# Peptides against a protein of PDB entry 6PSE, part 1

Scores and structures below are computed, not measured.

Target 1, 78 residues: chain A of PDB entry 6PSE
Amino acid sequence: PSEEEEYARLVMEAQPEWLRAEVKRLSHELAETTREKIQAAEYGLAVLEEKHQLKLQFEELEVDYEAIRSEMEQLKEA
Structure headers, positions and changes below count from the first letter of each chain, unless a header shows other numbers.
Peptide ipSAE is a variant of ipSAE made for these designs: the mean of its two directions, with the distance scale d0 fixed at 1.0 Angstrom where the peptide's residues are scored. Compare it only between designs on the same protein; published cut-offs may not carry over.
A fold fails the geometry check if it doesn't show the stated peptide or something in it is severely misdrawn.

## One batch from the design tools (peptide; made by RFdiffusion4, then SolubleMPNN; from b1_p8_5 with A5E)

Design b1_p8_5_s1
Fold by OpenDDE base, seed 2:
Structure b1_p8_5_s1 (fold): chain B 78 residues (1-78), chain C 78 residues (1-78), chain A 8 residues (1-8)
Amino acid sequence: as target 1 above (78 residues)
Amino acid sequence: as target 1 above (78 residues)
Amino acid sequence: AAAAEAAA
């Protein structure tokens, strides 16, 4: 039997005292995992915002670079 | 009483059938929340890698830009 | 570029 099947049997045969303890355990783990999920999402969003700002700066620099490159090219052709 | 206190009372007074159902519910929610946490973490990592690559490209462009800027400045001074 | 996250 899989660990899942063994756990299912344990839950089915468990006494109320064990079941209450298991509810408490799972509630705690769910709360912690939920907090971790939120933190991961917030971190990802922060990095995304940083990437976005960097992309804007990169695009501005590309424009400036092409302007100077074009001017330099014109000077060389003259 | 807080919702937490009310829930605690419910768990303490619940019959085994309800407790088993609650264990099943919480197990399911924990599994889903865990998956979501992992997905959020993986997404954040992917964005971080993209930001890193963009930063490298930006730094390379800065070097190229300063090279042309310096050459142009020298031409103007001459 | 933009990416989306999938939720449960």
Scores: peptide ipSAE 0.137, ipTM 0.840, DockQ to the pose 0.000
Fold by OpenDDE base, seed 3:
Structure b1_p8_5_s1 (fold): chain B 78 residues (1-78), chain C 78 residues (1-78), chain A 8 residues (1-8)
Amino acid sequence: as target 1 above (78 residues)
Amino acid sequence: as target 1 above (78 residues)
Amino acid sequence: AAAAEAAA
């Protein structure tokens, strides 16, 4: 049997005292995992916004660079 | 009483059938939340790496831009 | 650089 099937059997055959303890354990782990999920999502969003702002700045610099490069090329050809 | 205290009382007074159902519910939610946490973490890391690469490209362009700007300034002053 | 992020 898989570990999942063995765990399911354990839950089916467990006494109320074990079941209450398992509910408490799972509630605790769920609360912690939920907090970590939210933190990871918020961090990812913050980095995404920073990346977006950096991309805009990069595109502006590319435009400015090409303008100067083009002007320089015209001067050197003359 | 807080909702947490009321829930704790419910668990203490619940029948085995309810407790088994609650273990199953919490196990399911924990599995889903864990998957979502991992996905959020992996996404955040990917965006962070992309931002880092973009920053390196931006810094290279800044160096190139300043070189051309400086050369152009010297030409215009002559 | 479009992307989809996992959220709460």
Scores: peptide ipSAE 0.147, ipTM 0.840, DockQ to the pose 0.000
Fold by OpenDDE base, seed 4:
Structure b1_p8_5_s1 (fold): chain B 78 residues (1-78), chain C 78 residues (1-78), chain A 8 residues (1-8)
Amino acid sequence: as target 1 above (78 residues)
Amino acid sequence: as target 1 above (78 residues)
Amino acid sequence: AAAAEAAA
């Protein structure tokens, strides 16, 4: 049987004491995993925002660069 | 009592049928939350890598910009 | 420009 099937059987055959302990365990793991998920999401958002700011800075610099490049090009062609 | 205390009491007073259902519910939620956590982490990593690449491009452009700026400055000071 | 970044 698969691990899932074995686990399901264990749960079905388990006594209340084990089941309560399992609920406690799963609740704890769920809480921790949820916190980790949130943390990961928040981190991702932060990085995304930083990337966006960097993108804006990059685009500004591109404009400035092209301005100077164009000016330089014009001077050299004169 | 807190929601946690109330839930704990419910679990302690619950019949095996409820407990098994709760184990099933929690297991399902844990699996989903775990998947979401992983997805968030993977997304965050992807964005971080994109940000890093953008940072490299930005730094390269800064160098190029400063080179042209300096050249232009020198020409104007001559 | 320089910026500091922290990663998990």
Scores: peptide ipSAE 0.088, ipTM 0.834, DockQ to the pose 0.000
Fold by OpenDDE base, seed 5:
Structure b1_p8_5_s1 (fold): chain B 78 residues (1-78), chain C 78 residues (1-78), chain A 8 residues (1-8)
Amino acid sequence: as target 1 above (78 residues)
Amino acid sequence: as target 1 above (78 residues)
Amino acid sequence: AAAAEAAA
């Protein structure tokens, strides 16, 4: 039997005291995992915002670069 | 009493049938939340990698820009 | 340069 099947059997045969303890354990793990999920989401959002700012800076530099490139091209053609 | 206190009381007074059902419910929610946490982490990593690639492109453009700027400066000074 | 992004 798989560990999952063994666990299921345990739950089916367990006394109330064990079941209450298991509810408490699972509740605790769920709370922690939920917090971790939220933290991961917040981190992802932060990185996304940083990436956006970097993109804006990149686009600004591209504009500046093209301006100088164009001027340089004109000077060389003349 | 808070909802948390009410829930705690319910768990303390509940019959085995309810407790088993609650274990199943919590196990399911934990599994789903865990999956969501992992997905959030994977997304964050993906954005981080994209940001890194953008940073590399930005730095390359900065080098190119400075090269042209320097050349332009020299031409104007001469 | 323009790019499309997909968010989770």
Scores: peptide ipSAE 0.084, ipTM 0.832, DockQ to the pose 0.000

## One batch from the design tools (peptide; made by RFdiffusion4, then SolubleMPNN)

Design b2_p20_1_s2
Fold by OpenDDE base, seed 4:
Structure b2_p20_1_s2 (fold): chain B 78 residues (1-78), chain C 78 residues (1-78), chain A 20 residues (1-20)
Amino acid sequence: as target 1 above (78 residues)
Amino acid sequence: as target 1 above (78 residues)
Amino acid sequence: EELEEALRREEAERAAAAAA
């Protein structure tokens, strides 16, 4: 039997005391996992925002670089 | 009473059938939330790696820009 | 750019939904 099938059997055969304890355990784990999910999402968003700002800075620098390159090319051809 | 206190009372007074259903519900929600957490973490890592690569490219472009700026300054002063 | 905006929106919605 898979671990999932064995767990399902355990839940079906369990006494109320075990079931209450399991509800408590699962509730705690769900709360923690939910908090961790939120933290991961917030972190991802923060990094994405930083990446976006960096990309804007990169694009600005690229424009400035091309401007100087073009000006220098014109100076060399004159 | 807080919702948490009311829920705790419900769990304490619940019949085995309700408790089994609640274990099933919580197990499902935990599995989904865990998947979502992992997905958020993986996404955050991917964005972080992309940001790092972009930063390296930015730093390289900055070096190239300063080189051209310096060369152009020398050409203008000559 | 569109993908980044979509991902940003999705992350913001997930964060908001989880915080609510």
Scores: peptide ipSAE 0.092, ipTM 0.785, DockQ to the pose 0.017
Fold by OpenDDE base, seed 3:
Structure b2_p20_1_s2 (fold): chain B 78 residues (1-78), chain C 78 residues (1-78), chain A 20 residues (1-20)
Amino acid sequence: as target 1 above (78 residues)
Amino acid sequence: as target 1 above (78 residues)
Amino acid sequence: EELEEALRREEAERAAAAAA
C-alpha cells in the first residue's frame, strides 16, 4: 500500500485521543506553513520594489545617455 | 471565549467522525497552503533573477555612458 | 544582499525537502 493509503487506514482506525493529537499537529503545521507563505510573499514584494527602483534609474540613465550620444553625433558631423 | 478557545473545546468534545473529517480538512488546507508557499517563493526567485539581469544591463550602460562622456569632454577641450 | 540570501536559502530548503 502507498503511504497515503496507510495513513488513511491509520486515520480510520485511530482512537479519539490520537485523532485530537493529529488535529493539533496539523493545525500547528498549517499555521507555520501559512506564516512561511506570507514571509515568502513579503520577500518577493521587497525584491519587486527594488527592481522597480532600479528600472527607474535605468530609464533615467538611458535618457541621459541618448542626450549625450545625440550631442556627440552633432559635434562629429559639424 | 476567544475563537481559539471555542475551537479547542469543540475538538475536545468532538466525536470520532467529526475528528476524522477535521483531519481530512486540515490535511487538504495544509497541502494547498504548502503549494501556495512554494509558488510564492518561485515567484520571488523569478523577480530576483529579473532584477539581476536588469542590474547587469544598468552596469553595462554606465560603462558606455562614461565612455561617451569622456570622449565628449575630450572633444570640447581640444 | 541579506534578502537575496534568504530567498535562496528558502528555495534550497524546499528543493531538498522535495528530493527526500
Scores: peptide ipSAE 0.094, ipTM 0.785, DockQ to the pose 0.019
Fold by OpenDDE base, seed 1:
Structure b2_p20_1_s2 (fold): chain B 78 residues (1-78), chain C 78 residues (1-78), chain A 20 residues (1-20)
Amino acid sequence: as target 1 above (78 residues)
Amino acid sequence: as target 1 above (78 residues)
Amino acid sequence: EELEEALRREEAERAAAAAA
């Protein structure tokens, strides 16, 4: 039997006291995991914003670079 | 009484059949939330890697820009 | 980028903990 099947059997044969303790355990783990999920999402959003700002800066620099490159090319051709 | 106190009372007074169903419900929600947490972490990591690559590109462009700017300044001073 | 390294470490630890 798989671990899942064994756990399912345990739940089916367990006394109310064990079941109440298991509900408490699972509720606690769910609360912690939910908090961690939210934290991971918040960090991802923060990095997205930083990446977006960096992209804007990169695009601005690219425009400035092409302007100077073009001016330099014109001066070399004259 | 708070919702938490009411839920705690429900768990204490519940029959084994309800408790088994609640264990099943919480186990399912925990599994889903765990998967979502991992997905959020993986997404954040992917964005971090993209941001890192963009930063490297930005720094390379900045070096090239300063090189051309310096060359242009030297030509204007001559 | 110290912030990137810190975030990368934290996300890696979170992913590893979830996989265990």
Scores: peptide ipSAE 0.100, ipTM 0.785, DockQ to the pose 0.018
Fold by OpenDDE base, seed 2:
Structure b2_p20_1_s2 (fold): chain B 78 residues (1-78), chain C 78 residues (1-78), chain A 20 residues (1-20)
Amino acid sequence: as target 1 above (78 residues)
Amino acid sequence: as target 1 above (78 residues)
Amino acid sequence: EELEEALRREEAERAAAAAA
């Protein structure tokens, strides 16, 4: 039997005391995993913001670069 | 009583059938939340990689910009 | 940009759902 089938059998045959303990265990794991999910999401958002700021800086530098390039081209053609 | 205390009482007084259903519910929610956590982590990693690539491009442009700026400065000083 | 916006929306929705 698969681990899933074995677990399902265990749950079906379990006594109330075991079931209450399992509810407690699963509730704890769910709370922890939920916290970890939120943390991962927050981290992703932070990185996205950093990337966005970097993109703005990059675009600003591109504008400055093109301005100097154009001026340089004009000087060399004169 | 807090919702947590009320839930705890419900679990303590619950019949096996309810407890089995609760184990199933919590198992499902845990599986979903785990999947969502992994997805959030994967997204964060993808954004990190994109940010890294953008940083490399930015640094390359900075080098090119400084080269032109230096050349322009030399031309204006001559 | 579209992927970033979609990611930002999905993360914002998750953060909002988690904060609720």
Scores: peptide ipSAE 0.098, ipTM 0.786, DockQ to the pose 0.018

## One batch from the design tools (peptide; made by RFdiffusion4, then SolubleMPNN)

Design b2_p23_7_s4
Fold by OpenDDE base, seed 4:
Structure b2_p23_7_s4 (fold): chain B 78 residues (1-78), chain C 78 residues (1-78), chain A 23 residues (1-23)
Amino acid sequence: as target 1 above (78 residues)
Amino acid sequence: as target 1 above (78 residues)
Amino acid sequence: DEAERRREEELVAKFREAYEEST
């Protein structure tokens, strides 16, 4: 039997005291996991913003680089 | 009384059948929330990697830009 | 670049969804 099946059997055979404790445990874990999910989302959004800003800077530098490259090419051909 | 206190009272007074159902509900929600947390973490890591690659590209372009800028400056001063 | 933009928009949406679903 899988661990899931064994757990299901345990829940079915458990006394009220154990069940109450399990509800408490699961409630706590759910609250923590929910908080962690939110934090992960917030972190991801922050990194996305940083990446976006970096992309803008990169594109600006590309424009500047191409401008100088073009000017240099013109000077060398003159 | 807070919703938390009311819920706690409900759990204390609940019959085994309700408690088993609540364990099942909480287990399901925990599994879903855990999966969502993992997905958020994976997405965050992907974005972080993309940002890192972009940073490397940016730094390489900065080097190239400074090289051309310096050469241009030297040519103008000559 | 258009593909990159679409991927970014999708990621933003996923993170926002994850946040909003939990709040």
Scores: peptide ipSAE 0.155, ipTM 0.794, DockQ to the pose 0.084
Fold by OpenDDE base, seed 5:
Structure b2_p23_7_s4 (fold): chain B 78 residues (1-78), chain C 78 residues (1-78), chain A 23 residues (1-23)
Amino acid sequence: as target 1 above (78 residues)
Amino acid sequence: as target 1 above (78 residues)
Amino acid sequence: DEAERRREEELVAKFREAYEEST
């Protein structure tokens, strides 16, 4: 039998005391996992913001670079 | 009584059938939340890699920009 | 760049959804 089938059988045959303990365990794990999910989401958003700011800086530098490059090219052709 | 206290009382006084149903519910929610957590983490890692690549591009452009800027300054001073 | 922007918007939405669903 699979672990899932064995677990299902355990739940089916379990005494109330075990079931209450299992509810408590699962509730705890759910709360923890939920917190971790939130943290992962917050981290992802932070990284996205950082990337966005970096992109803006990159685009600004590109503009400045092209301006200087163009000026340099004009000077070299004169 | 708080919702937590009420829930705790429900669990304590519940019949085995309710407890089994609650185990099933919590197991399902845990599995779902776990999947969502993993997905969020994967997205975060992907964004982090993208940011890293952008940073490399930015640094390369900075080098090129400084080279041209320096050359331009030298030409203007000559 | 437009495709990248759209992807970023999608990612932001996914992260926001993950956050809001849990809070």
Scores: peptide ipSAE 0.165, ipTM 0.797, DockQ to the pose 0.084
Fold by OpenDDE base, seed 1:
Structure b2_p23_7_s4 (fold): chain B 78 residues (1-78), chain C 78 residues (1-78), chain A 23 residues (1-23)
Amino acid sequence: as target 1 above (78 residues)
Amino acid sequence: as target 1 above (78 residues)
Amino acid sequence: DEAERRREEELVAKFREAYEEST
């Protein structure tokens, strides 16, 4: 039998005391996992913001680079 | 009474049939929330990799920029 | 560049969805 089938059988045959304990356990795990999911989302958003800022800096440097390149080309032609 | 206290009372007074249904519900929600947490983590890792690649490109551009800046300064001095 | 922007927007949306669903 699969672990899922065994667990389903356990739940079906369990006494009320075990079932209440299992509800409590699952509620706790769900709450923790939910908080962890939120944290993961928040961290992901933070990294995205950092990447965005880096992209802006990169684009600014590209503009400056092209400006100097153009000026240098003009100096060579003069 | 808080919702938490009311829920706790419900669990304590519930019949086995309700408790089994609640275990099933919580198990399902936990499984879904766990999958979502994993996905969020995977997305975060992908963004981190993209940020890393962008950083490498930025550093390469900085090197090229300084090279052209230096050459331009030499041309102006000549 | 446009493809990168679209991918970023999609990731932002996914993170926001995950956050909002849980809060």
Scores: peptide ipSAE 0.160, ipTM 0.796, DockQ to the pose 0.083
Fold by OpenDDE base, seed 2:
Structure b2_p23_7_s4 (fold): chain B 78 residues (1-78), chain C 78 residues (1-78), chain A 23 residues (1-23)
Amino acid sequence: as target 1 above (78 residues)
Amino acid sequence: as target 1 above (78 residues)
Amino acid sequence: DEAERRREEELVAKFREAYEEST
C-alpha cells in the first residue's frame, strides 16, 4: 500500500487521543509552513523591487551612454 | 476565551468522527500551503535569475560607458 | 519592456496574493 493509504488506515483505526495529537501536530506544521510561505512572498517582493531599481539605473545609464556616443561620433566626423 | 482556547476546547470535546474530519481538513490545507510555498520560492528564484542577468548587462554597459567617457576626455584635452 | 512589465506585475500579484491569503 502507498504511504497515503497506510496513513489513511492509521487515521481510520486511531484512538481519540492519537487523533487529538495528530490535529495538534498538523496545526503546528500548517502554522510553520504558512510562516515560511509568507517569508517567501516577502522575499520575492523585495527582489522584485531591487530588480526594478536596477532596471531604472540601467535605463538612466543607457541614456547617458547614447548621449556620449552621439557626441563622440560627431567629434570624429568633424 | 480566545479563538485558540475555543478551538482547543472543541478538539478536546470532539467525537472521533469530527477529529478524523479535522485531520483530513488540516492535511489538505497543509498540502495546499506547502505547494504555495514551493511555488513562491520558485518565483523568487526566477526573479533572482532575471536580476542577475540584468546586473551583468548593467556592468557590461558601465565598462562600455567608461571606455567612451575616457576616450572623449582624451579628445577634448588634445 | 511591456512583456517584462506584465511579467513583473503578474509576479507581484502572485506574491501579494500569497501574502494576503496567509495574513
Scores: peptide ipSAE 0.166, ipTM 0.798, DockQ to the pose 0.085

## One batch from the design tools (peptide; made by RFdiffusion4, then SolubleMPNN)

Design b2_p25_2_s1
Fold by OpenDDE base, seed 5:
Structure b2_p25_2_s1 (fold): chain B 78 residues (1-78), chain C 78 residues (1-78), chain A 25 residues (1-25)
Amino acid sequence: as target 1 above (78 residues)
Amino acid sequence: as target 1 above (78 residues)
Amino acid sequence: MLREEFEERLEEMAEEEEEEEEEEE
């Protein structure tokens, strides 16, 4: 049988004491995994904000670059 | 009592049928939350890669900008 | 943070979860 089928059998045949322990275990793992999910999401958001700030800086530099390029072209044509 | 204390009492006093249902519920929620955690991590990684590529482009533009600035300064001094 | 640092932190979080599960057994 698959591990899932074996686990399902164990749950079906388990005594209340084992089931209470399993509820406690799963509740703990769920709480931890939920915290980790939130942390991963917060990190992703932080990186996205950093990327957005970098994009703004890049766009500002592009404007400055085009301004200098245009001035340089005018100086070369004179 | 807190919701946590009430839940703990419910688990302690629960019948096997309720406990089996709770194990199934928690297992399902854990599996979903785990998938969501992985997805959040994958998204964060993707954004980090995009930020890194943007940083490389920004650094390349900075080099080009400084080159043009230097050339322009030379033209203005002539 | 670099990709490697992010991956390392994700691995640490997974290991911490596994270690906590092993300590409860």
Scores: peptide ipSAE 0.137, ipTM 0.777, DockQ to the pose 0.208
Fold by OpenDDE base, seed 1:
Structure b2_p25_2_s1 (fold): chain B 78 residues (1-78), chain C 78 residues (1-78), chain A 25 residues (1-25)
Amino acid sequence: as target 1 above (78 residues)
Amino acid sequence: as target 1 above (78 residues)
Amino acid sequence: MLREEFEERLEEMAEEEEEEEEEEE
């Protein structure tokens, strides 16, 4: 039997005491996994914001670089 | 009673049929939440890699900018 | 560095979940 079929059989044949323990376990794991999901999402958003700020800095530097390159090119052609 | 105390009481007083349904519900929610956690993590990693590539490009441009700035400063001081 | 920190943090969260599962057994 697949682990899933074996687990399903266990749940079907389990006593109320086991089922209560399993509800408690699953509730705990769900709470933890939910917290971790939220943390992963918050981290992803933070990295996205940092990437956006870096992109703005890159674009600003690119403008400044092009300005200096153009000035230098004019000086070399003169 | 807190919602948590009320839920705990419900679990303690529940019939096996309700407990089996709750195990099934929680197992499903846990599986979904776990998948969402993994997806959030994968997304965060992808954004982080993009940020890293952008940082390398920024650092390369910064080196080129400093080189041109230094050359221009030397030309202006002469 | 940031990737390693993120991977390490994900690994820590997975290990914390496994340790809590082992403590409940």
Scores: peptide ipSAE 0.142, ipTM 0.779, DockQ to the pose 0.209; fails the geometry check
Fold by OpenDDE base, seed 3:
Structure b2_p25_2_s1 (fold): chain B 78 residues (1-78), chain C 78 residues (1-78), chain A 25 residues (1-25)
Amino acid sequence: as target 1 above (78 residues)
Amino acid sequence: as target 1 above (78 residues)
Amino acid sequence: MLREEFEERLEEMAEEEEEEEEEEE
């Protein structure tokens, strides 16, 4: 039998004391996994903000590069 | 009473039928939350890779900018 | 860096998931 089928049988045949312990276990695991999900989302948001700042710096450098390129083109034509 | 205290009392006083239903509910929520955690991690990794590619492009533009700056400085000194 | 800490955390999560998948097989 698959572990899932064995677990399902255990839940069906379990005494109230085991079921209460299992509710507590699952509630704890759900709380931990929820915290980890939130932490992963917060990290992803932080990386998005860093990427956005880097994009702004890149766009500023592009403007400076085009300014120097244009000045140099004018000097070569004169 | 806090919602947590009310829930704890409900679990302590619950019948086996309710406890089995609660185990099933919590197992389902844990599976969904685990999937959402993994999805958040995968999204964060994708943004990290995009940020890394943008950083490489920024470093390439810095090299090109310094090359033009140096050439223009040489033209102004000559 | 924050990246190394994230990569280590992702590896820990993947190892836990692989251990759970190996127990299901």
Scores: peptide ipSAE 0.132, ipTM 0.773, DockQ to the pose 0.084
Fold by OpenDDE base, seed 2:
Structure b2_p25_2_s1 (fold): chain B 78 residues (1-78), chain C 78 residues (1-78), chain A 25 residues (1-25)
Amino acid sequence: as target 1 above (78 residues)
Amino acid sequence: as target 1 above (78 residues)
Amino acid sequence: MLREEFEERLEEMAEEEEEEEEEEE
């Protein structure tokens, strides 16, 4: 039997006291996992914002580099 | 009473049939939230790797830009 | 670095998930 089938049988045969304890356990784990999910999402968003700012800086530097490269090429061709 | 205190009272007064349904509900929500947490973590890691590669490209471009700027300054001073 | 803290937190979460999977075996 899969662990899932064994767990399902345990839940079906369990006494109210065990079921109340299991509801408490699962509620706690759900609250913790939800907090961790939110933290992971907030971190991912922060990194995305930093990446976006870095991309803007990279694009600005690329424009400045192309301008100097073009000016340098014109000076070398004269 | 807080929603948490009301829920705690509901769990204490609940029949075994309700408790089994609640264990099933919480197990399902935990499994979904765990999957969402993993997905958020994987996404955050992917964005972090992309940011790192972009930073390396930015640093390479900065070195190339400084080299051209220095060469241009030397040509203008001569 | 924010990366190291995130990687450490991901490792802690993976270890917690592995411990939960090992407790299920």
Scores: peptide ipSAE 0.138, ipTM 0.776, DockQ to the pose 0.093

